# Peptides against a protein of PDB entry 3V4L: the designs that were tried, part 33

Target 1, 386 residues: chain A of PDB entry 3V4L
Amino acid sequence: GQPLAKDKVALLIGNMSYWEHPKLKAPLVDVYELTNLLRQLDFKVVSLLDLTEYEMCNAVDEFLLLLDKGVYGLLYYAGHGYENFGNSFMVPVDAPNPYRSENCLCVQNILKLMQEKETGLNVFLLDMCRKRNDYDDTIPILDALKVTANIVFGYATCQGAEAFEIQHSGLANGIFMKFLKDRLLEDKKITVLLDEVAEDMGKCHLTKGRQALEIRSSLSEKRALTDPVQGAPCSAEALVRNLQWAKAHELPESMCLKFQCGVHIQLGFAAEFSNVMIIYTSIVHKPPEIIMCDAYVTDFPLDLDIDPKHANKGTPEETGSYLVSKDLPKHCLYTRLSSLQKLKEHLIFTVCLSYQYSGLEDTVEEKQEVNVGKPLIAKLDMHRGL

## One batch from the design tools (peptide; aimed at target 1 A78 G79)

Design b2_p15_6 (made by RFdiffusion4)
Pose (drawn by RFdiffusion4):
Structure b2_p15_6 (pose): chain A 386 residues (1-386), chain P 15 residues (1-15)
Amino acid sequence: as target 1 above (386 residues)
Amino acid sequence: STSELVSRDAQLEPH
C-alpha cells in the first residue's frame, strides 16, 4: 500500500571553474537550491562544488558508504557532460582539453555500485550536455546491470543535445532547475513528477527545440521522493549511518580570542556547502589604551589555495558566497573557504591583529594561531589510507 | 546588465 524508505540520501555535485573549459555560473545556485528542497524532503544531503576527478571519485565513495538495503539514493550533477556509446560522463574541473572517458566519471559505474548496496530507489538528475566527445576513443565495455526496477533518470536534455543555463548578471540559473524547483516537493511518483516537469519545461521559450527533459525509468513501484523514512532508527546499522552523516556537517564553535594587548576578537563560522565554509572576524572588545586596530586572517593551509581577493572582505557577497548579509551576522570581516575536500591537514590559520596605541605613530602586529580541526567534509578524511 | 543563454557544452578546441 504505502512504499517506505529506510533512509533518503543525496549527493549533489556542481562544477563551474573548469581549468581547460568554459567556466559555468548556475551550478552553485542550482546546488544550493536542490539541497534546501531535498532537506525539506528529509534527505541526508551532501553538497559539493568544483571537484577534480580524484575528488569526484571520493564523493561517490562517501555517498555509497551512506547507502544500504532500502535506502533511496539520489545523484544530482550540474556541470559539463558528454554522452558516448550509450554512456553518460560527468566532466571534472581538472579535465584536460581534449578529454576522454578516463578523465571523466561514468554514471553507469556509479549506478552498479548503488545496486550492490541493495538501495530501494536510484534517482539520477543529470543537469549536463549530452553530445559526442569526438576525441573519446575508448569505449568502457561495462558489465550488464542487474534488473532491479528502481532506476530513474532525469536527463536535463536528450542524447546529442545541450542543457542550458541563463547567465543573467546577478544570480544565474539553470533551465532544468527553473522547472524542477517548483515541482520537486509534490507527493507524486518520481517518474510521474518528472514527466509533469517535462511538460512545464516545454512551455520554456528560451530553450524550445534546443533542450528537452528525457526520462528513462525501470521503476515498477509507486516510490516517491516524499515517501517516509522507517521511523525509529533503533538498529545498530542505522546508527552507524547517522554518525557517518553527522561526521561531515560539523562546523567549528564560534570562539572568542583574547589578545595579549587586551583586545577581544569574536570568530564565527558559517556553512554554505559541505565543501564551503565562511569565517567572520568581529572586534568585540578593545582597551582604552588602543583606538586603532584591524583584525585580518592569514596563513591558510596551502592545500586550500585561498585567493586573497576572497578573504577579509566587508560583506559575504564580496567573497563569492551565495549567503547574503541578512543570513550572516552584521559588521564583521567575512572570508570564504571553498575547497575543503583539499584539506588533508588540520585547519590552522593566524588571526593577525594590526593595532596602534594612543599618542604613538608605530603600528603593532599581534599574530595568534587558530586550529579549527577538520570542518565539515574535511572530517570524512577522503584522502585516508595508502 | 547582460543576460545570455549558455550551453553547458565543453566547447572543445580542434587540434

Design b2_p15_6_s1 (made by RFdiffusion4, then SolubleMPNN; from b2_p15_6, 12 letters changed)
Fold by OpenDDE base, seed 3:
Structure b2_p15_6_s1 (fold): chain B 386 residues (1-386), chain A 15 residues (1-15)
Amino acid sequence: as target 1 above (386 residues)
Amino acid sequence: METKVVSTSPELKEL
């Protein structure tokens, strides 16, 4: 029969905004496009941008809570990375320069923990460099991996080589995702699919002799990302997993705020990623005596590090939100919250209405505090313990 | 009129 997954879970991490390292661009588009493709494949996807070491550890821990016997686990990472002694290290955005293994997440340690969950399939897609880090001489004593015959690594590049993004003025994929996305929905054994991606990448004149996909697999079964989820009545564990995923993806409800002046504001929310939300405001009713009226959001929790200069933009694109802008209502003010993982408390902020009456020179302000609870990934309390 | 074919070969940036 066709293999069945008990469930399918993916963690996608894209690190771009490094503190001490060159900033990247491709991980934004790559994580977004891969999220949409994996959702079409019935994966429960957590998509996260710009994680610190601590936040990456917690994201992995939460991902591991979604794993169980016969569950398909997929980890995608796009960002800086290195490979020492056959161990792959994902570099967090807060990693020092030079970084070491103590500042980074070892993929083989994550694999060990996934094997303890008795997963049905473990897929790692690593869109990072595989150069040796000469500043890290630490020989990791890794515990011996179990022989599970269900492991697939897709490395964007060869051992000791670099991975690349296309330097474009606009949004572009990394080289690996550019080819992976065209085949990801194919009903093929995952190793066959990745081999076809490797052939497609090998035809690219830009990457010829610079980047080639490496497949490392122990996968003995004909498993595909297209394998259907087992439709049996949800075990208590499957219900808990579904609830945990749903918590990480719950948007605040859109609300209508009414001000004393009779202005009505629509406040809405959109998810770009599991840790990235757009807030948008629009004037839905204005009394005729009010000639000018603007509604802006302010007084965000300090944990979110919201620069007011990037808030309340006339377009989603001016906030850095290029991907979901088509799904947003037009003629709003937009604010992008890009670090929802940092939120320790409820998302409380102020909606400020600035307005002017006909025949008065003075601008009037009214304020309403809004509590939307913990949106998206903030419900997982990824900062529990700081 | 030297047609400078600016071969805008997209530059690759390392990840």
Scores: peptide ipSAE 0.224, ipTM 0.607, DockQ to the pose 0.064; fails the geometry check
OpenDDE base, seeds 1, 2, 4, 5: peptide ipSAE 0.209, 0.196, 0.214, 0.211; ipTM 0.605, 0.598, 0.604, 0.597; seeds 1, 2, 4, 5 fail the geometry check

Design b2_p15_6_s2 (made by RFdiffusion4, then SolubleMPNN; from b2_p15_6, 11 letters changed)
Fold by OpenDDE base, seed 1:
Structure b2_p15_6_s2 (fold): chain B 386 residues (1-386), chain A 15 residues (1-15)
Amino acid sequence: as target 1 above (386 residues)
Amino acid sequence: MEEKVVSTDPELKEL
């Protein structure tokens, strides 16, 4: 019969905004496009940008809690990385210069933990460099992996080689995602799909002799990303998994705020990623005696590190939100919260209405505090232990 | 505009 997945879960990490290393661009688009494709494949997708070492560890731990017997697990990483002695290391945004294995996440350690979950399929898609780090002489003693015959690695590049991104005046993919996205929805064994992606990459004049996809597989079964999920969750573990994933994707409900002056504001929320939310405000009712009014959001929790210079923009693009802007209401003020994984408390903030009456020169302000609880990934408490 | 391919290697100095 056709193979069935008990469930399908993906963790996608895109690191771009490094503190001590060159900034990347492609991971933003790559994580977003891959998220949308994997959702069409009935994956439960957690998508995270710009994680510290601690936040990456917690993201992996929460991902491992979503894994169980016969579940398909997919880990995608786009960012800086290295490979020492056949071990792949993902570099967090807070990694020192030079970084070492103690500052990084070892993919083979994650694989070990995934094998302990008795997963139906383990897919790693690693869009990072695989050069040796000469500053790290650590030889990791890895425990022997179990023979599960269900592992697939897609490395964006060969061992000891670089991964590349396309830089142009707009949003662009990494080289790997440029080709992967065109085939990802195909009903093929995952190793056959990746082999076709490797052929497409090999035909490209930009990548020829610079980057080639490496496939490492022990996959003995015909497993595909298109494999249907087994019917309604009947186990307690499947219900817990579904609830935990749903928590990580729960947006605050839209609110209608009423001010004493008779102005009504719509406050709305949109997810760009599991840790990135757009807040938008719009004036939905204004008394005719009020000639001008604007609704600003302010007084965010300090943990979010919100620069007021980047808040309350007239367009989503001015906040750095280029991907979801088409799906947002027009004629709002927009604020991008890009670090929801840092939120220890409830998201409490102030909506400030600034307005002017006809024939009065003085601007009047009214304020309302808003508590939206823990939005998106903040419900998973990814800061537990800090 | 010509598509510029850029390495994601953190050790690459701007060539």
Scores: peptide ipSAE 0.238, ipTM 0.748, DockQ to the pose 0.440
OpenDDE base, seeds 2, 3, 4, 5: peptide ipSAE 0.232, 0.197, 0.175, 0.306; ipTM 0.732, 0.639, 0.633, 0.877; seeds 3, 4, 5 fail the geometry check

Design b2_p15_6_s3 (made by RFdiffusion4, then SolubleMPNN; from b2_p15_6, 10 letters changed)
Fold by OpenDDE base, seed 5:
Structure b2_p15_6_s3 (fold): chain B 386 residues (1-386), chain A 15 residues (1-15)
Amino acid sequence: as target 1 above (386 residues)
Amino acid sequence: MTVEVVSTSPELKEL
């Protein structure tokens, strides 16, 4: 029979905004496009941008809680990285310069933990450099991996080589994602799919002799990303997994706020990533005696580091949201919350209505506090150390 | 349109 997945879960991490290292651009587009493709493949996808070491550890721990016997696990990483002694290290945004293994996440440690979950398939897609870090002299003594015959690594580059992004006048993919995205929906064994991606990359004049896909696998079964999920979750564990994933993707409901002056505001929410939400406001009713009115969102939790200069924009693009702007309502004010993983408490903020009456020179303000609970990834409480 | 291919390796600043 066709192989069945008990469930399909993906964690996608894109690190770009490094503190002590060169900033990247491709991970934004790569994580977004891969998220949309994996959703079409019935994956439960957690997509995260710009994680610290602590936030990356917690994201991996939460991902491992979604894994169980026969579940397909996919980890994608785009960012800085290195490889020492065949161990792959993902570099968090807060990593020092130089970084070492103690500042980074070892992919083989994650693989060990995935093998303990008795997963049906383990896929790692590593869009990072594999150059040796000469500042890290540590030889990680990894425990011997179990022989599970269900492991696939797609490395964006060869051992000791660099991975590249395409700098263009706009949004562009990394080299690996550029070719991966064109084949990802194909009903093929994952190693065959990746081999075809390797051939496509090998034909590219930009990457010839600079970057080549390496496939490392022990996959003995014909497993594909297209493999159907086994029907309705019959186990308590599958219900818990579905509830945990649903929590990480629950948006606040759209609200209609009514002010004392008779102005009505629509407040809405959209997800760009699991840790990135856009708030939008629009005036839906204005009394005729009010000549002008604007609705601003203010007083956000300090943990979110929201710069007021980037809030309340007339376009999504002015907030740095270039990917979801087509799917947003027009004629709003937009605010992008890019660090929802940092939210410890409920998202409480103020909607401030500034307005002017006909025949009065003075501007009047009314304020309403809004509590939307914990949106998206903030429901997983990634700040609580166990 | 100039296509530049940029390494995702941090230039290890020689300390």
Scores: peptide ipSAE 0.144, ipTM 0.725, DockQ to the pose 0.779
OpenDDE base, seeds 1, 2, 3, 4: peptide ipSAE 0.139, 0.104, 0.105, 0.126; ipTM 0.722, 0.703, 0.711, 0.599; seed 4 fails the geometry check

Design b2_p15_6_s4 (made by RFdiffusion4, then SolubleMPNN; from b2_p15_6, 10 letters changed)
Fold by OpenDDE base, seed 1:
Structure b2_p15_6_s4 (fold): chain B 386 residues (1-386), chain A 15 residues (1-15)
Amino acid sequence: as target 1 above (386 residues)
Amino acid sequence: EKVEVVSYDPELKEL
């Protein structure tokens, strides 16, 4: 019969905004496009950008809580990385220079923990370099992996080689995602799909002799990303998993704020990623006596590290939101919250209405405090270990 | 347009 997944869960991490290392661009686009494709494949997707070591550990721990017997687990990582002695290390954005294994996440350790969950399929898609780090002389003694015959690694590059992005004036995918996205929806065994991606990448003149996809697999069964999810949550664990995932993707409800001057503001929320939210404000009603009226958001929690210079923009693109801008209402002021994983408390902020009456020179301000609770990934309390 | 190829190796300086 066709194989069934008990459920399908994906964690996607894209690290770009490194503190001590070169900044990347493609992981933004790659994580976003892969999220949309995996959602079409009935994956529960957690998508996270720009994680510290601690935040990456917690994201992996929360992902492992979503895994159970017969669940398909997919981990995608795009960012800096290295490979020592066949162990792949994902580099967090706060990694020092030079970085070491103690500052990084070992993929084979994650695999061990996924095997303990008795998963139906384990897929790792690693869009990172696989060069040796000569500053890390540690030989990790990994415990012997169980023979589960359900593991697939897709490495964006071969052992000892680099992965690349092609930066141009616009948004572009990394080289791996550029070819992966065209085939990801195909009803094929995951290793066959990745072999076709490898062939397509191998035809590219830009990558020829620089980057080649490597596939490592112990997958004995014909498993595909297209394999249907088993209908209805049959277990208490499946219900908990569905509820936990739903909490990590729950947006605040849109609010209509009414000011004393008779101005009405619509406050809306959109998810770009599981840790990235756009707030937008629009004037939905204005008395005719008010000639000018603007609605600003301010007084955000300090944990979010929001630069006021990037808040309250006339376009989503001016906030750094290029991907969801088509789905957003027009004629708003936009603010991008890119670090929701840092939020320890409720998201409380101020909506400030600045307005001018006809025939008065002075601007008037009214303020309302808004509490939207914990949005998106902030509901998982990724900081509970502090 | 200048096409820049950026390595995901953090030790590789700007080419």
Scores: peptide ipSAE 0.224, ipTM 0.710, DockQ to the pose 0.483
OpenDDE base, seeds 2, 3, 4, 5: peptide ipSAE 0.167, 0.175, 0.204, 0.208; ipTM 0.688, 0.691, 0.702, 0.701

Design b2_p15_7 (made by RFdiffusion4)
Pose (drawn by RFdiffusion4):
Structure b2_p15_7 (pose): chain A 386 residues (1-386), chain P 15 residues (1-15)
Amino acid sequence: as target 1 above (386 residues)
Amino acid sequence: HSTKLVSRYAEPHSP
């Protein structure tokens, strides 16, 4: 009568800043939006931006670790894609020009690994182009899929076609997400809902005859993204899964820093994506003997490759964050730490204080080191092992 | 302000 979910897990990857290929803009916004919608449907969501080939492989491994028998598994990719010989490929940021299947992730490979885990539902939302990579000589000769009647595909475009994004100077949105976001929360069967999305997508003027949604499904059960999760977890296997999930969305505690000169610096942290964290520095207290002082953040782990233009900015928008000043506490210095999947080490940076005493010209520098451990996805140790 | 419809095609080529 009623189909049930042991758990609902999602992996969303949004690639924008390609090294050898045109950079995209809507992936960040679309990924942010799909996480919020999928969380309302009670999903364990992993949100990641600008992953290399190696990094993309690890995200799949962490996602597969969160899937077991009866778990609804969902994969959303927004970025560059190509389709050769019946296989769909997601292109990582580190991809060379020209690129081949070896440089890319085959969705079919990910699907087989999910079937090996006995998942109740396999939903794939591929928000990418589907043309031939004429430079790809290799044909993967992949093994046949087990007939499981739970595979669902939401291709943003058809084979040989292109998926489009509206790059309006402001926010920038994807076409698939413009029509998906208004309908995702419906209690319809996943295949029915995706077809209703395909109808509204045809009413699109910007993309008519260039992009159409393609649905491929084997699903023989009235399963939906709104189906309920098996109430009390109470199983030992179910507990290990909730810990593995919580291990990735840990944020450092908002600490207060005391300086030898009697100045207090409040240090705040904000989550944007599992890959993205925002630090803010507020000067909470200073003694009367000091009037002039500015707190600035430096000496980040080189693995993160933090550009100076994204750090120590008056507002969060100036760092490139999707989060706005109404979401983040007012008046601090905001700094954006994207690329946490690059952190093998522990997070250590210096909160540097440049200040002046009453009646003196000289400028005094007080540097204090801060170790915040492995925030968010860095805690998963994706680089672990030999 | 400008508005552009952009493909997510990678535009592969040999230099």

Design b2_p15_7_s1 (made by RFdiffusion4, then SolubleMPNN; from b2_p15_7, 8 letters changed)
Fold by OpenDDE base, seed 4:
Structure b2_p15_7_s1 (fold): chain B 386 residues (1-386), chain A 15 residues (1-15)
Amino acid sequence: as target 1 above (386 residues)
Amino acid sequence: METKLVSTDPELYVP
């Protein structure tokens, strides 16, 4: 019969905004597009951008809590990385220059932990460089992996080689995702699918002789990303997993704020990623005696590191939100919260209404505090694992 | 516009 997944869970990490390293662009698009494709494949997807070492460790720990016997686990990483002695290291955004293994996450350690969960399939898609880091002379003593025969690695590049992104005037994929996305929905054994992606990449004149996909697998069964999830969750663990994932993707409800002047504001929320939310404000009612009226969001928690200069923009794109802008209402003010994983408490902020009456020169302000709880990934107690 | 490939290698340097 067709193999069944007990569940399907994916963690996607895209690191771009490095502190001590060149900034990347492709991980934004690649994580977003892969998220949408994996959701069509009935994956529970956690998508995270720009994680520190600590935040990456916590994201992996939370991902491991979603894994169980017969669950399909997929880890995707796009960012800086290196490979020493056959060990793949994902580089956090706060990694020093030069970085070492002590500043990075070892993929083979994650695989070991996934094997302890008795997963049905372990897929690693690593869109990073595989050059040796000559500044890291440490040989990691990794414990021996179990023989589970359910492992697939898709490396965006060959051992000792670089991975590339496509720079255009607009949003563009990395090379690996550009070809992967065209085949990801195909009902094929995952190793066959990746082999076809490798062939497509090899036919491209841009990538030929520069980047080639490497597939490393120990997969004894015909497992596909299209494999159906087993029906209703029958175990307590499956119910907990479903609840945890649902919590991590729950947006705040849209609010209608009423001000004393008679102005009504709609406050709305949109998810770009599991740790990235857009807040938008719109004026839905204005008394005729009010000639000018704007609704600003301010007084965000300090742990979110929100620069007021980047808040309350007239377009989503001015906030750095290029992907969800088509799904957002028009004629709002937009604010992008890109670090929801840092949020320790409830998201409390102020909506400030600035307005002017006809025939008065002075602007009037009214303020309302809004508590939206813990949005998206902030509902996961990512801070409790240590 | 010319499609430019850019390495994701940070070109590590000691400051």
Scores: peptide ipSAE 0.257, ipTM 0.774, DockQ to the pose 0.759
OpenDDE base, seeds 1, 2, 3, 5: peptide ipSAE 0.243, 0.230, 0.221, 0.235; ipTM 0.735, 0.722, 0.724, 0.727

Design b2_p15_7_s2 (made by RFdiffusion4, then SolubleMPNN; from b2_p15_7, 10 letters changed)
Fold by OpenDDE base, seed 1:
Order: C-alpha cells, then sequence, then structure tokens
Structure b2_p15_7_s2 (fold): chain B 386 residues (1-386), chain A 15 residues (1-15)
C-alpha cells in the first residue's frame, strides 16, 4: 500500500539579517512560499526568520519534540552556510566573522537526533553554500548514524560550490526554491521529485556550470511529501504535538478598544511567520465632533527592538511586510513585530489615540494599555535557557 | 539578471 505518515512536521529557517556577514533577501520569500506549499501538504510548519545561534538551537529542540515514530520531519534552511568534511553547517545571524563550527548548527547532528525519534522520513532542504570554511579546522567526530533508510538531502548546490539568489528589482526566490516550488505538490517519491527539480535547474542558463542540485539519499521506500497522514490523532503524543503546533500559531484575538471621547478602535493581528506578526489599527467609530483621529501603537517590550521609525505605517510594505499585505485590511496603521522568539514576557503595549475636536486647535491624547499574552512562537518560551 | 552569492567565504566578508 502507499506509505502513511503518522504526522508531518516542518521547521523552516531563513537567515537574512546577519550582523557581521552580507545580508540576504531570498530567504524571506523562500520560507514564506515553502510554508504555504507545505501547509497544502498537511505539514505542521514552524517558520522562523533571523535566528541567533541560541534561538536556532532552541527551534531545533522544539522541532525534535514534535517528532515521533513514523512522523515525517522536514528541515529547510536558507542562509549562509558551509561544508567541512561532509558536515553541513548552518550559520546563525549573530555568527562572528570568521565563523566556526562552535558558532554554527551541524545538520548531521540534527539528523542523529531525528533518527533517535524513529521518524518515518527525514528530509533536509539546504539552500546554502557548501564551500569549505578554511577558518574552521575542527574535524567533527560524529557518532555513526543508524541505518534507517529514510534520509533525503536536497542541497541547493554541489559539494564545494556556492548557492545563488536571482537579483531582481523586487522580491525574488533563491535558485533552488524557484524550481522546487513548481514541483513540490507532485505525488512523487521525494527523490524523484528532487531529480526533476535538478533537471529544471540544469536548464537555467544563469547557474549552468555554477550551481547544480545535489541529492543524497538512503530512502529505500516510496515516500512522498503527499503521503497522507494516518487518521484522527488518537495517541497522547499526537495530541501533544497538535497542541504544541497550535500554540506556535495562535494569534491574539482582534480587540475593539473604546476611548472616553467615544472613538472605537479595532486592533487586529496577522502572522507573517511563526516569529513575525503584524499589528494593525483602524478607526471603526468616530463621533462627528472629532475631525481628526489616529491610533498609534507604542511602548513595546524592549526585547522586541521595535524601531518607532518603522512603526505605525500607512501601508504594510512600509513596515517591510510585502508578502501578507494582500490579506490585511486596508486603511489601517501597520506595525511589524519581528523577533517574537525574544519575547520573555507578555506582549504588553500602549494604544495611543490622538484626536482633534471641531473648533479646537489643541490635539487631545488618550491611552490604553493592551495585554495580548504571548503571541505565536513566544508561547514556546524558546528563550528559557538564557 | 544578475546572480548574487548566498554564502560568501568569511575571507570575502572583510569590509
Amino acid sequence: as target 1 above (386 residues)
Amino acid sequence: MEIKVVSTDPELSVP
């Protein structure tokens, strides 16, 4: 019969905003598009942007808690990376220059831990360079992997080579995701699907002789990303996994704030990623005696590092939110909260209403404090080890 | 269409 997945779980990491390394652009689009495709494939997806070493370790640990016997695990990474001695290293945004193995996450160590979970399928999609790092002389002594015959690596490039993004005037995919996204929904064995992606990438004149997809696999079974999930979650572990995933995706409920002047504000929330949320405010009721009225959000927790210059924008795009803007209500003020993984406390902030009465020159302000608890990934308390 | 390197060698990230 067709193989069945006990469940399907994906962790997607896109690192772009490096502190000491060149900034990237493609990981934003690549993580977003892959998230939407994997959701159509009934994956539980955690999508994270711009993680530190510590935050990446915690994201992997939380991902491993979602894995169990017969679960399909998929790890996608887009960012800086290197390969030494056949070991792939993902580079966190806070990695020093030069970086070493001690500053990076080893993919083969993650694979070892996934094998301990008795997973049904292990897929790694690595959109990073595979050049040797000559500043890292560390030879990783890895324990021997178990013979599970359920491992697939899709490397965006061949060993010792670079991976590329297409530089356009706008948002663009990396080369790997550009071709992967067109085939990802096909009901094919994952190694056959990746081989077709490799053929499509091989027709790209820009990357011909510079980047080629490499497939490394021990997969003995006909497993596909389209494989159906086994029926209703009846095990305690399946219920825990569903709850843990739900916590990472729970948005705050929309609020209607009422001010003393009789103005009513709608406060709404939208997820861009598991660690990125848009707050939006709109005037839903205004007394006729009030001629001008704006609702600003301010006084965010310091852990979120919210620049006031990028808050309260007239468009989502002015906040740096280009992907979800079509799904947002129009005619709001928008604020993008990145780095929700840093939020140690509840998300408490102030809604400030600034308004003017007809025939008065003076602006009046009213303020309300709002507590929305821990939104999205902040419910997982990924910072608890600091 | 220009292609950009996704990962530079640390040697090339010297400002």
Scores: peptide ipSAE 0.043, ipTM 0.642, DockQ to the pose 0.387
OpenDDE base, seeds 2, 3, 4, 5: peptide ipSAE 0.021, 0.036, 0.020, 0.041; ipTM 0.626, 0.590, 0.620, 0.615

Design b2_p15_7_s3 (made by RFdiffusion4, then SolubleMPNN; from b2_p15_7, 10 letters changed)
Fold by OpenDDE base, seed 2:
Structure b2_p15_7_s3 (fold): chain B 386 residues (1-386), chain A 15 residues (1-15)
Amino acid sequence: as target 1 above (386 residues)
Amino acid sequence: MTVELVSTDPELYVP
């Protein structure tokens, strides 16, 4: 019979906006496209951009809470990284220059913790460089891994080599995701699927002799990402896992705000990632005596570090939201809230209506405070330790 | 247009 997964859970991390290192572009598109593909495969996906060391540790801890016996776990990382002595290190956005193992997350340590959960399959997709960091002389003392015949590593590049992104005038994938996305939905053993991706990368004139996929596997069974999830959650642990994932993906409901002047505003919310939300406002009713009116959002929590110059844009693209713009309503003002993982409290902000009456030169303002609770990943109290 | 590949390798420096 076809193997069954007890459940399927994925953590996707894309780091781009480094403080002390070159900024990347590909992880934005790569995490987004992989999220959509894994959702079609019935994965519970947590997708996170631009995490600090502390935030990455907490994201991994929350991911490990979703893992249990027979669950398929997938970790994807796109960003800066290195490999010392066969250990892969993911570099957080706040890492110093130069960074060391103490500033980074070791993938093999995460694997050890996943093996303790008795997972059905462990897949690591590492879209990072694998060069040695000569500034890190630390030899990690890794405990001996359990012999589990259920591990698959897909490395975007060979040991000691670089990974590349495509320099284009628009949004483009990294090299690994460019080929992976075309095969990911195929009903094949995951190692066979990755071998076909390696062949496709090796045939391309752009990547031939520059980047090659490396596959490491202990996988003895015919496990695929297409393997069906076991039916209705019958265990208390499965119900807890489903609830925890649902909390991390709950958007605020859209609301209609009514102002004293008789203007009605529709306030809506869209998720770009688990930690990135777009707020949009539209005028749904205007009295005929009001000639012009606009609805601005302002007074966001300081923890979100929202620059007012980047808020209330006439297009999603002007906020940096290029991926979800097709699914958003038109003719709104748009604000992108990145870094929802930093939100300690409820998301409280002000909707400011600016309007003008026919025959009056003066602009009038009305304000209404809105509390939308903890949206998306902010429901996972990732800051409990600080 | 020649599609150029850009390395994702960070330039590390000793201060």
Scores: peptide ipSAE 0.291, ipTM 0.791, DockQ to the pose 0.672
OpenDDE base, seeds 1, 3, 4, 5: peptide ipSAE 0.226, 0.287, 0.286, 0.284; ipTM 0.715, 0.789, 0.785, 0.785

